# Ledger of designs, part 21: peptides against a protein of PDB entry 5OOQ

Target 1, 227 residues: chain A of PDB entry 5OOQ
Amino acid sequence: YREDVRQVVTHPANALSFLQPGRLVEISVNGKDNYGWGAVVDFAKRINKRNPSAVYTDHESYIVNVVVNTMYIDSPVNLLKPFNPTLPEGIRPAEEGEKSICAVIPITLDSIKSIGNLRLYMPKDIRASGQKETVGKSLREVNRRFPDGIPVLDPVKNMKIEDEDFLKLMKKIDVLNTKLSSNPLTNSMRLEELYGKYSRKHDLHEDMKQLKRKISESQAVIQLDDL

## One batch from the design tools (peptide; aimed at target 1 S17 R23 R119 L153)

Design b2_p14_7_s4 (made by RFdiffusion4, then SolubleMPNN; from b2_p14_7, 6 letters changed)
Fold by OpenDDE base, seed 1:
Structure b2_p14_7_s4 (fold): chain B 227 residues (1-227), chain A 14 residues (1-14)
Amino acid sequence: as target 1 above (227 residues)
Amino acid sequence: MLGTYYEDYSPIPK
């Protein structure tokens, strides 16, 4: 169901209006290369000058230029061609322990995993010296503030996707999530854990009260004997 | 100081 939602959200009819400069999007190229959250520079309709009759799928019909700060440092970024989503070999995100750099990469809508509710303030000329790095710093700050990920735009409330089938899908997902969260077994285990903690606390509290009473009674007896 | 980011739920005007 998540993939179905993604396909609807990233469809040009829905996504393009939310791909303003600076819009944060989560990027996964070819389902393998996860660049994390990047910032939209611009987008354009994909035009094949060599083959004007080329027909692209809806999700491949537009090219989105995005700034990422997770590009592997030794990637051949100089071979990147503007508005060519076919990335050269070796273009990949940095793995754990590898150094990364900022780069502008052209991607298709199909490479967008999610669209965030945040926009960066973008420089007017991202290709100017040092501007990519500035955006990179901004991305780092955002990632620091949102370690669990940037909040995603609500497809219905924010993106105003009103397709009936999509709404039904969203309702089904909501019901399933509710059922999973309300699973009697999960609730029972959590309840048992909670009751266990409460029971222990209550037992300790009662024990302490009993001890205090015994101490008080003993002190009272001692005072009576001193009389 | 211009903030680093801002929330935006608006679409591009057609």
Scores: peptide ipSAE 0.539, ipTM 0.896, DockQ to the pose 0.559
OpenDDE base, seeds 2, 3, 4, 5: peptide ipSAE 0.539, 0.538, 0.534, 0.539; ipTM 0.900, 0.899, 0.896, 0.896; seed 2 fails the geometry check

Design b2_p14_8 (made by RFdiffusion4; failed a check: a repeat of another design)
Pose (drawn by RFdiffusion4):
Structure b2_p14_8 (pose): chain A 225 residues (1-48, 51-227), chain P 14 residues (1-14)
Amino acid sequence: YREDVRQVVTHPANALSFLQPGRLVEISVNGKDNYGWGAVVDFAKRINNPSAVYTDHESYIVNVVVNTMYIDSPVNLLKPFNPTLPEGIRPAEEGEKSICAVIPITLDSIKSIGNLRLYMPKDIRASGQKETVGKSLREVNRRFPDGIPVLDPVKNMKIEDEDFLKLMKKIDVLNTKLSSNPLTNSMRLEELYGKYSRKHDLHEDMKQLKRKISESQAVIQLDDL
Amino acid sequence: SKLGEYFEDTEPIP
């Protein structure tokens, strides 16, 4: 349900109104590379010069400044409007130095939209400007160690469509349902939940393998035939 | 100059 709300928030119709320069966003491109919190510089429509049609979330490209780029990552390969990050450009590992950089992303690569925004120079491409902005990101990350506050989708972003409102209520219902469970006020909750979640991942992982073995025991493309 | 600073904003683009 929360992932469903995220798509509603990041859709161009609602998200673009709040993508001003300097807007803080949490970047998680393709659900794999987590660059932490960054600052939006600008955005523009994606034009594929084959005029291919794009998905609503991929219809726009946003350039954002990050402060967690791996230091030896080859940033010279980036094209301004190509959000496919070349192989080798990755967020810095837990033990590796970081460098400020600008990357292009589609809207689907935004995890959350912040209520804070930075003061940014006119030319982020100018000398030392991307570096200076990276310093500001490091300070915001210090004042907010637990995280950056998110924009309220209803109160702040004024999203009032009825279908979305029912979705928000569906979450509140599940939360109060969760808060009424006997385990909510338990000390072993983190232990037991982790112990169970590991057993559940295996069950789902084993189920994936279990089906592969059976289909391959028989002839391969007999069904295609 | 206000560079290196930040503020809160909840207003959409006009």

Design b2_p14_8_s1 (made by RFdiffusion4, then SolubleMPNN; from b2_p14_8, 4 letters changed)
Fold by OpenDDE base, seed 5:
Structure b2_p14_8_s1 (fold): chain B 227 residues (1-227), chain A 14 residues (1-14)
Amino acid sequence: as target 1 above (227 residues)
Amino acid sequence: SLLGTYEEDTEPLP
């Protein structure tokens, strides 16, 4: 269900009006390279000068230039071609323990995981020396202020997506999230009540808490796969 | 303090 929501949110009809300069977007390239939150520079319709008759899918029909601060320091960023979303080999985010740098990368709408409700104040010329690093500092500050993640635009309230099938999808997700949050607690309370009657010894209570946590984690993983 | 580095914006392009 999360992918279904993402497909609707990142469709040009919905996303483009929210890709203003400085808009924060969460970026994943090729389903494996997670750059985290970056800032939109600009976007343009994808044009193939060599093949003007080229037809792209809706999600591949636009190029979005974004500043990221998570580029691996030894990535061949000099090989990046403006408005070419096919990234050179070796262009990747820094892994744990690796150093990162700021870079502007061209991505498709399909590489957007989420659209944030925040916009950075962007420099006039992002290509000028030191400007990417300034944006990188701003990104770090935002991430520091939002340790639990940057707030995402509400698809219904903010983006005004009013399609009936989409609304039904959102309601299903809300119901599932409520069940995930409430059922472990209610089942935990009932199990605690049941075991509180049986547990004369302190050690059994801790084992039950651990088992309940494992069951809850396993159920959460299963339900996340269904979404 | 990087006060003023970002703002909340929930509005589309005009």
Scores: peptide ipSAE 0.493, ipTM 0.897, DockQ to the pose 0.592
OpenDDE base, seeds 1, 2, 3, 4: peptide ipSAE 0.488, 0.489, 0.486, 0.489; ipTM 0.896, 0.898, 0.899, 0.896

Design b2_p14_8_s2 (made by RFdiffusion4, then SolubleMPNN; from b2_p14_8, 4 letters changed)
Fold by OpenDDE base, seed 4:
Structure b2_p14_8_s2 (fold): chain B 227 residues (1-227), chain A 14 residues (1-14)
Amino acid sequence: as target 1 above (227 residues)
Amino acid sequence: SKLGTYEEDFEPLP
């Protein structure tokens, strides 16, 4: 269901109006390379000059240029082709313990995991020396201010997605989340307590059965002696 | 730098 929501949110009809310069977006390329939150520079319709007849899916039909501050320092960023979302080999986020740099990468709408409810004021010329690093510093500051995560745009309240099927989907998700949260089995501590109570009740019941049998046996012996 | 929400004006980032 989360993926279904993402597909609707990242559809061009819904997403493009929120991809203005400075918009924060959470980036996952090919479902593997998580760059975290980046800032939108601009977007353009994807045009293949070599194959003008190329048909792209809706989610692949636009290229979004984003500033990220998590690019691995030794990534071959010089091999990045403008307006080509097919990233060269070696272009990846820095792993734990690795150094990162700021880079502008072209991504498709399908690489957007979330659209944030925040915008950065962007430099006029992001390609000028030092400007990417300025945005990178701002991204670090935002992450510092929002340790619990950057707020995500509400698809209904903020993005005004009013499609009936989408609203039904959102309601289903809400119901499922409520059921999961209310399920006592998800709280491991409560399960152990319930099991302990059940075990004690069972032991007590068995003890009572044994006691009743002993009483019945003793009464039977008394009747035999009175015969 | 400045930070803003969708509905709010940009506030300066320190």
Scores: peptide ipSAE 0.233, ipTM 0.827, DockQ to the pose 0.107
OpenDDE base, seeds 1, 2, 3, 5: peptide ipSAE 0.031, 0.029, 0.029, 0.023; ipTM 0.582, 0.618, 0.640, 0.555; seed 2 fails the geometry check

Design b2_p14_8_s3 (made by RFdiffusion4, then SolubleMPNN; from b2_p14_8, 4 letters changed)
Fold by OpenDDE base, seed 1:
Structure b2_p14_8_s3 (fold): chain B 227 residues (1-227), chain A 14 residues (1-14)
Amino acid sequence: as target 1 above (227 residues)
Amino acid sequence: SKLGTYEERTEPLP
């Protein structure tokens, strides 16, 4: 269901009006390269000058230029072509322990995982020396201020997506989230009730905590698969 | 809220 929501949210009809300069977006390229939160520079309709008759999917029909601060330092950023979302080989986010740099990358709407409710103050010329790094500092500050994650735009309240099927989808997700949140608690309470009757001993309490964690982890995995 | 480097903005493009 999360992917279904993402498909609707990132559709041009919904997303483009929120891709203002400085808009924070969470970026995942090709479903594997997670750059984290970046800042929108601009966007344009994808045009293939070599093949004007090329038909793109809705999610591939626009190019969004974004500043990221997680680019691997040794990535061949000099090979990046403006408005070409097909990134050169070796363009990737830094892994744990690797150094990162700021870069502007062209992405498709399909590479947007989430759209944030925050906008950075963007420099007028992002390509000028030091400007990307300034944005990178701003991104680090935002991430520091929001350790639990940058707030996401509400698809209904903020983005005004009023499609009936989408609203039904959102309702289903809410119900599932409620059930999944209540089930660990209910299961934990039932376990606590079950173990509380037997748990005069310290060892049973620890086993219960471990079991609760395992149940919570299992439910989180189910949520990821079902949503 | 305006904070030094960012603001919360939920409005679409005009």
Scores: peptide ipSAE 0.372, ipTM 0.862, DockQ to the pose 0.571
OpenDDE base, seeds 2, 3, 4, 5: peptide ipSAE 0.365, 0.372, 0.356, 0.369; ipTM 0.865, 0.865, 0.855, 0.862; seed 2 fails the geometry check

Design b2_p14_8_s4 (made by RFdiffusion4, then SolubleMPNN; from b2_p14_8 with E5T F7T I13L)
Fold by OpenDDE base, seed 3:
Structure b2_p14_8_s4 (fold): chain B 227 residues (1-227), chain A 14 residues (1-14)
Amino acid sequence: as target 1 above (227 residues)
Amino acid sequence: SKLGTYTEDTEPLP
């Protein structure tokens, strides 16, 4: 059920509006590499330059660049490619006793474990020398202030996920946390229906953004012709 | 005014 909630929360239709610069997110890559809390730099729709017709799942359709302060010091960070979520071999968090460094890594929405209710004040240019380390210091300060973890955005109160099936899921989780009796299959079917709804909403939202951009571009061209 | 290291932000992008 926690995974079901995570899938809904990290769906583009819900997550993207909360991935502002500096947003704190908890990062787990491939379910094994836990980087802890990092800070969002930016995000973009995933584009395959080699195969423009490539179709990604909703959770893999966007790339989020995040600053982490837990990168293993000997990781080949120079091999990181912006907006390529396929991380080079050897890119991993530092283990206990190992030294860590700050790095910007590209991740998918599927690598977000939680979205925090806090945002860091981010440097204007994170690629400039020393800026990642500044963010790293900020992350350390936050972690010091929140030893039990950074508060997570409330899916209902904060993220305004008001879908009836999701609310039912949340209620079931609350009940199950008390009774463990629900059939996983019924919940999975409802989750698929929710994903379908969110996918449709996302498609419409992207279409609207594209239309707005086209309108703006057309207006700019008209203004240039009038000059 | 020391710009705080962080702020609480529970609002989506407009």
Scores: peptide ipSAE 0.502, ipTM 0.890, DockQ to the pose 0.547
OpenDDE base, seeds 1, 2, 4, 5: peptide ipSAE 0.493, 0.493, 0.498, 0.495; ipTM 0.888, 0.891, 0.887, 0.891

## One batch from the design tools (peptide; aimed at target 1 Q20 N158)

Design b2_p15_1 (made by RFdiffusion4)
Pose (drawn by RFdiffusion4):
Order: C-alpha cells, then structure tokens, then sequence
Structure b2_p15_1 (pose): chain A 225 residues (1-48, 51-227), chain P 15 residues (1-15)
C-alpha cells in the first residue's frame, strides 16, 4: 500500500507542482541504485527525435545534484535528457569516496519528496557550483541523521482525491491492526521476524526454481508449437 | 505554476 501511495505522489500531476529548484528528494533509480538525499535543479518534459510515447512517470526528466556518486564513476558519459545511467556510474560503496554530480532521472526514481529545499546558484553547471551544493547536502544530512522529513501528501500537497483518501485509510487500518499484535511489544521481534523473513525469501526463491525445473523436464517449446 | 507548502524551509549555503 505504501508503494501504491508513492506512485500517486510521484505522478506528474501532483509531484511537478512541488518540484521547485532546490527541492530535496531521496533518489533510488530503478530500485537498485540508492544515491541518498539530493537537490533538484530543474525539470523538463521528455521528448523521445522519434516522438515515442512515454509512461506518465517517465514522461518527465529531473536533473538532481547528488553527493554520493562514486569517485571514479565516468560522469562524462551523461546526456542531459537521457535518464539511462551508463554502466559504471553508480553510488559510492560503503568504503569508497564520493563526489558531487548532477544526474538525470525520471519521476519513478524518486523515493520521497522533502519539505526542505536548498539555496542553489543560478548556474549549477558553472565552475565549483555543483561542488558547493554538495557541501550543503552534507550538512543537511548531519542535522537530520535519521532522515529528512517528508512532505505530507494531504496536508501540505493538498491531495484530496477520494480514491487516494481510501488508500491512506487502508494503511492506517493495517497499522492499528499491526499495533494490536502480541509481538509488537516483544523483545525478540527483530530476531524472529528476520528469522522468518529469511525462511520466506527462500520459500519464494525456491518456488521460483521449483517451477523452472518442471517446465524444462518436458520438451521446451511444445506449448508454443 | 508552482505551489508552496506551509512548512517549506529555504536553507542557506554553508560557509
């Protein structure tokens, strides 16, 4: 349900109104590369030119400044409106130095939208400007070690559509349902949940393999035939 | 057009 709410928030109709310059966002492109918290510089519509149609979330491209780019990552390959990050451009590992950079992303690559925003120079492309902004991101990350506060979708973003409101209530219902479980006030909860979640991943992982073996035991494309 | 939240905070640059 939370992932369902994220898509509603990041959809261009609601998200673009709050994508002013300097807006803080948590960037997780394609659910794999997590660049941490960054600052939005600008955004523009995606024009595929072959005029190909794009999905609503991919219909727009946002350039954001990050402070967790791997230092030896080849940033010279980036095209201004190509959100497909070339192979080798990745967030710095836990033991590697980081460098401030600007990357393009689609809206689907935004994990959360912050209520804070930075002061940004007019030309981020100018000499040393992307570096200076990266310093500010490091300070915000210090004052807010647990995380950056998110925008309230209803109170702040004024999202009042009825279908979305039922979705928010569905979450509150499951939370109070979760808070009424006997294990909520337990010390072994982290231990038992992790022990169970590992057994569950295997079950789902084993089920994936279990089906592959059976379909391949028989002839391959007999069904296609 | 842009909209602003009631609790928006502009953060100055770090010296």
Amino acid sequence: YREDVRQVVTHPANALSFLQPGRLVEISVNGKDNYGWGAVVDFAKRINNPSAVYTDHESYIVNVVVNTMYIDSPVNLLKPFNPTLPEGIRPAEEGEKSICAVIPITLDSIKSIGNLRLYMPKDIRASGQKETVGKSLREVNRRFPDGIPVLDPVKNMKIEDEDFLKLMKKIDVLNTKLSSNPLTNSMRLEELYGKYSRKHDLHEDMKQLKRKISESQAVIQLDDL
Amino acid sequence: SFKYADNDVLIPPVS

Design b2_p15_1_s1 (made by RFdiffusion4, then SolubleMPNN; from b2_p15_1, 10 letters changed)
Fold by OpenDDE base, seed 2:
Structure b2_p15_1_s1 (fold): chain B 227 residues (1-227), chain A 15 residues (1-15)
Amino acid sequence: as target 1 above (227 residues)
Amino acid sequence: SFSFAEDEEVLPLVK
């Protein structure tokens, strides 16, 4: 059920509006590489220049650049490419006893374990010397201030996810936390229905965004011709 | 457009 909630929360239709610069997110890459809490730098729609016809899942359709302070020191961070979520071999978080460094890594929405109800005031140029480290220090300070964990966005109260099926799912989870009695299969089917609804909403939103861009581009061209 | 959550806190960077 936690995964089901995560799928809804990290869906573009819900997550993107909360991925402001500095937003804290908990990062797990490929379900195994836990980087802990990082800070969002920016995000962009995933574009495959080599294959423009590539279709990504909703959760893989956006790339989020995040600052982490848990990168293994000997990771080949120089091979990291912005907006390329396919991380080079050797890119991993530091294990216990290993030294870590700060790095900006590109991740997909699917790599977000949770979204925090906190943001850092981010520097204007994160790639400037020392800026990543400053963010890294701030992340450590945040962790110190919240020893019981960073507050997570409430999907209903904070994110205002009002889908009835989702609300029912949340209620079921609450009940299950008290009594493990609900059939997992029923919840899976409902998740698919929910996902379908969000997918449609996202598609419409992206279409509108693309349309707005086209309109703006057309207007810009007209202005240049009038100049 | 970005959404702001209730009780959201923006923290300054530690210098």
Scores: peptide ipSAE 0.437, ipTM 0.908, DockQ to the pose 0.655
OpenDDE base, seeds 1, 3, 4, 5: peptide ipSAE 0.414, 0.429, 0.420, 0.436; ipTM 0.898, 0.905, 0.900, 0.905

Design b2_p15_1_s2 (made by RFdiffusion4, then SolubleMPNN; from b2_p15_1, 11 letters changed)
Fold by OpenDDE base, seed 1:
Structure b2_p15_1_s2 (fold): chain B 227 residues (1-227), chain A 15 residues (1-15)
Amino acid sequence: as target 1 above (227 residues)
Amino acid sequence: SFRTPEDLEVLPQVE
C-alpha cells in the first residue's frame, strides 16, 4: 500500500506542482541508493536528443535536479551528465564512516520516496562555487530541527489528490493503521486494565457492604443493651 | 504554476 501511495504521489500530475526550487524530497535511486533528503533545484521534461522517439513511463518522463549532501566523497561526480538520470558507476551515497560532499544529481520522479512539506531558500546560481555547500548546510540544519523526521506532504490535505480510488486506498491504510494500533494485545491490556478496575470496584463495594453490615450489627447490639 | 500548501514552511539558508 505504501508503494501504491508513492506511485500516485510521485506521478507527474500530482508531484510537479510541488517540485518548486528548494522543495525537500527524500531520494532513493534505483531502490538502493538512499541519499536522504535533498533539495530540488529544478525539473524538466525528459527529452532524449539521441532518440527523440523514446517513450518513458510517467515516472521516468521528467528529470529532477536535486542537491544532496550525502554523496560519497570519492564518487566520480565529474562524470555526472546534466539531465541524464542514468548515473555513472560509482555515484553513490556515503556509507557510515565515509565522508560526503554536496552534489547536484539528476533523478527521476520514481526516485522520490517522499515529498517534504518544507522548502529551502535556494541560491540563484547553484552551480556557483560554494552554493551547493550552502544548501548542504541548510539540509543539515533541517535534519537537526526535525530529529523525528521531516514532515511529509499530506496527499489529500496538502496535495489535494481527490481521486476516489486513492481516497479509498488512504482510508484502507488508515483503517489498517488503526487496527494495528488497536493491537489485540493493546485491547487485551485495556481489557486487563478494565478488568482490574472492575475487580477493584467490586471489591470496594463488597467491603463497603460488609462495613455497613458490621455497623448495623453493632448498632443493633447497642439498642439491645439499652433496652 | 506551483501549488504551495498553506502550512508549508520555508527555511532560510544557513551560512
Scores: peptide ipSAE 0.108, ipTM 0.743, DockQ to the pose 0.704
OpenDDE base, seeds 2, 3, 4, 5: peptide ipSAE 0.032, 0.024, 0.025, 0.046; ipTM 0.719, 0.639, 0.644, 0.758; seed 5 fails the geometry check

Design b2_p15_1_s3 (made by RFdiffusion4, then SolubleMPNN; from b2_p15_1, 10 letters changed)
Fold by OpenDDE base, seed 5:
Structure b2_p15_1_s3 (fold): chain B 227 residues (1-227), chain A 15 residues (1-15)
Amino acid sequence: as target 1 above (227 residues)
Amino acid sequence: SMKIPDDLEVLPLVE
């Protein structure tokens, strides 16, 4: 059920407006590589130069660049390709007892476990020497300040997701949380159906254009205020 | 307009 909520929250129609530079996100790549909380650098629509007609799922249609401070030190980070979310073999988080380094990795929306209600002030040039390490220090400080966990965005209160199908999904989840013992398989299938309905109602292309406009406008305003 | 929560905390980088 948490996965169903995650699917809606990380859908481009909902997530992109909250992926400002410095936004904290919890990262799990391919459901196995947990990098913990990282900081968003930027995001872009996924474009396949070799196959411009490539169709991606909603959750794979964008690339989010994130700074993580949990990259295994011996990971082949030099093999990371910009804007390629297919990570090279050996790119993984450090395990217990291993040393970690800071890295910028490209991920899909599907690799976002949670979106935090915190944002870091990001360096102007994250690729400059020492900048990602500075962000890494800040991430450690945040984790220290929030020992009980970084606050996660509330889908309704914070993200203002008011889509009827989503609200129905959330209501169903709430009901299921109270009735965890009653036929979880049937309930899960129904949740997937509700998510499917939500996803189908949103034309990703049109919604993304609208979101990009809103993001650009908001970023322009922020830049003006920061000046 | 970007939906930014009113309770969003922005933290400076730790130097």
Scores: peptide ipSAE 0.184, ipTM 0.778, DockQ to the pose 0.565
OpenDDE base, seeds 1, 2, 3, 4: peptide ipSAE 0.133, 0.035, 0.110, 0.060; ipTM 0.723, 0.646, 0.699, 0.680; seed 2 fails the geometry check

Design b2_p15_1_s4 (made by RFdiffusion4, then SolubleMPNN; from b2_p15_1, 9 letters changed)
Fold by OpenDDE base, seed 2:
Structure b2_p15_1_s4 (fold): chain B 227 residues (1-227), chain A 15 residues (1-15)
Amino acid sequence: as target 1 above (227 residues)
Amino acid sequence: SFKTPDDLEVLPLVE
């Protein structure tokens, strides 16, 4: 059930509106590399320049750049490419007893375990010397302030996910937390129905984003011509 | 467009 909730929460139609710069997200790459809580730098639609016809799943269709403070110190971070979620070999979080450094890594939405209800003020240029480390210090401070865990966005109260099937899922989870009564198989079948609804919402979101970008670009061109 | 929950806390960077 937690995975089902995660799939809905991290769907572009729901997640992107909450991935502002500085948004805290909990990161697990490929289900094995846990980087802990990081801070969103930015995100973009995944574009494969080598294969423009490439089709990605919804959860792989966007790249989120995040600052983490748990990168293994000997990881080949210089090989990281912005907006390339295929991480080089050796890129991994530090294990116990290993030293860690701050890094910006590109991840897919599928690598988000949870979205926090906290944001950091982000530096204007995260690539400038020392800026990642500043964010890293802030992440440590956040963890210190929230020893019981960083508050996670409530899918209903905060994210305003109003899909009826999702609400039913959430109610079932609540019931299960009190009494193990519901069959897991019923929830998987409804997930496909949920995705169909979110696909439509995603299309609208992308259209709006494209429109805003076009407007911004047009305004920028006008300003350049007026200067 | 971005959405901001009413209970969102924004924290400054630690210098």
Scores: peptide ipSAE 0.362, ipTM 0.892, DockQ to the pose 0.642
OpenDDE base, seeds 1, 3, 4, 5: peptide ipSAE 0.037, 0.305, 0.030, 0.346; ipTM 0.731, 0.882, 0.702, 0.893; seed 5 fails the geometry check

Design b2_p15_2 (made by RFdiffusion4)
Pose (drawn by RFdiffusion4):
Structure b2_p15_2 (pose): chain A 225 residues (1-48, 51-227), chain P 15 residues (1-15)
Amino acid sequence: YREDVRQVVTHPANALSFLQPGRLVEISVNGKDNYGWGAVVDFAKRINNPSAVYTDHESYIVNVVVNTMYIDSPVNLLKPFNPTLPEGIRPAEEGEKSICAVIPITLDSIKSIGNLRLYMPKDIRASGQKETVGKSLREVNRRFPDGIPVLDPVKNMKIEDEDFLKLMKKIDVLNTKLSSNPLTNSMRLEELYGKYSRKHDLHEDMKQLKRKISESQAVIQLDDL
Amino acid sequence: HKVGDVFENDYTPLP
């Protein structure tokens, strides 16, 4: 349900109105590379040129400044409007130095939109400007160690469509349902939940393998034939 | 304003 709400928030119709320069966003590109909190510089429509049609979330590209780029990552390969990050450009590991950089992303790569925004120079491409912004991101990350506050989708972003409102209520219902469980006020909750979640991952992982073995025991493309 | 300043509680949409 929360992932469903995220798509509604990041859709161009609602998200673009609040993508002003300097807007803080949490970037998780393709659900794999987590660059932390960054600052939006600008955005523009994606034009595939071969005029190919794009998905609504991929229809736009946003350039964002990050402060968690791996230091030896080859940033010289980036094209301004190509959000496919070349192999080797990755967020810095837990033990590796970081460097400020600008990357292009589609809207689907935004985890959350912040209510804060930075003061940014006119030319982020100018000498030392991307570095200076990276310093500001490091300070915001210190004053908000637990995280950056998110924009309220209804109160702040004024998203009032009925279908979305039912979705928000569906979450509140499940939360109060969760808060009424006997385990909510338990000390072993983290222990037991982790112990169960590991057993559950295996069950789903084993189920994936279990099906592969059976289909391959028989002839391969007999079904295709 | 100087580069590095933070705007807080900015709820204004883009015109």

Design b2_p15_2_s1 (made by RFdiffusion4, then SolubleMPNN; from b2_p15_2 with H1M F7I T12E)
Fold by OpenDDE base, seed 5:
Order: structure tokens, then C-alpha cells, then sequence
Structure b2_p15_2_s1 (fold): chain B 227 residues (1-227), chain A 15 residues (1-15)
């Protein structure tokens, strides 16, 4: 259901009016590369100069340029082509412990996970020296201010999506969420499953830590017996 | 406004 909502929200008919310069959007490229929240620079209709007759899906028919502050520092950002959403190999977000830089990347609407209710005041020229870094600092500050996540635009109240099938979908989701929230047993079982998964992850992590300690202790004992 | 200032609760669509 979340993907169905995302498909409707990110459709050009709904999304483009909310992709003003500075609009915060959550970015996931190819369903794998999560850049987190970025700021919209601009968007344009996708035009294939080599194949003007190319037909794109609705979600691939526009290119959105976004500033991200999570680009891996050693990514070949110089190979980025303006208005080409096919990113070069090695363009990826920084992993835990890696350094990141600010970059402007071209994405399709299909790479938008959510649209926030926040907008940054954008520079006139994002390519000017220090401008991307200024926006990147603002993105970090926003993430600090909103530790529970940036507020997402309400598709019905804010985006005014009035499609009947979409409204039925939203109502179904609300009913499911209400049933999930109102059923203390389902919340306790899911909390127990989550705590059981967290406890199993913690137990697996502690077991792995204990196994690593036992392996290190056994290696230390083997080294002591070989001396 | 300065570059990087945050506009909160921006619900207005493009005209």
C-alpha cells in the first residue's frame, strides 16, 4: 500500500506542482541508493536528443535536479551528466563511517520516496562556489531539528489529490492503521516481534561478539601454546 | 531571507 501511495504522489500530475526550488524530497535511486532528504533545484521534461521519439513512463518523463549532502566523497561526480538520470557507476551515498560531500544529481520522479512540507531558500546559482555546501549545511540542520523525520505533505489535505480510487486507498490504509493502533495485542505482538528481532539481533550481535571473543581467546591460547 | 533559510509548512503549489 505504501508503494501504491508513492506511485500516486510522485505522478507528474500531482508531484510537479510541489517541486519548487528548495522543496525537500526524500531520495532513493533504483530502490537501493538512499540519499536521504535533498533539496530540489529545478525540474524539466525529459527530452532524448538522440531519440526524440523515445516514450518514457509518467514517472520517468521528468528529471528533477536535487542537492544531496550524502554523496560518497570518492564518487565520480565529475562524470555526472546534466539531465541524465542514468547515474555513472560508483555514484552512491556514503555508507556508515564514510565521508560525504554535497552534489547535485539528476533523478526521475520514481526516485522520490516522499515530499516534505519544508522548503529551503535556494541560491540563484547552485553551481557557484560554496552554494551546494551552504544548502548541505541547511539539510544537516533540518535533520537535526527533525530527528523523528521531516514532515511529509498530506496527499489529500496538502496536495489535494482527489482521485476516487486514491481516496479509497487512503481510507483503507487509515482503517488498517487504526485497527493496528487499537489492537494492543497486535501492538504487543509486533513489539514483541520487533523486540524479539532486536533481541535476536542483539543476541546475535552479542553471540557474534562472544564468538569473536572466544575465537580471539582461542587464538590467543593457541599463540600461547605455540610459544 | 538568506540562502539555506528554512521555510516551514510550505503547502502552496506552483501557480
Amino acid sequence: as target 1 above (227 residues)
Amino acid sequence: MKVGDVIENDYEPLP
Scores: peptide ipSAE 0.603, ipTM 0.948, DockQ to the pose 0.760
OpenDDE base, seeds 1, 2, 3, 4: peptide ipSAE 0.599, 0.602, 0.601, 0.578; ipTM 0.948, 0.949, 0.948, 0.944

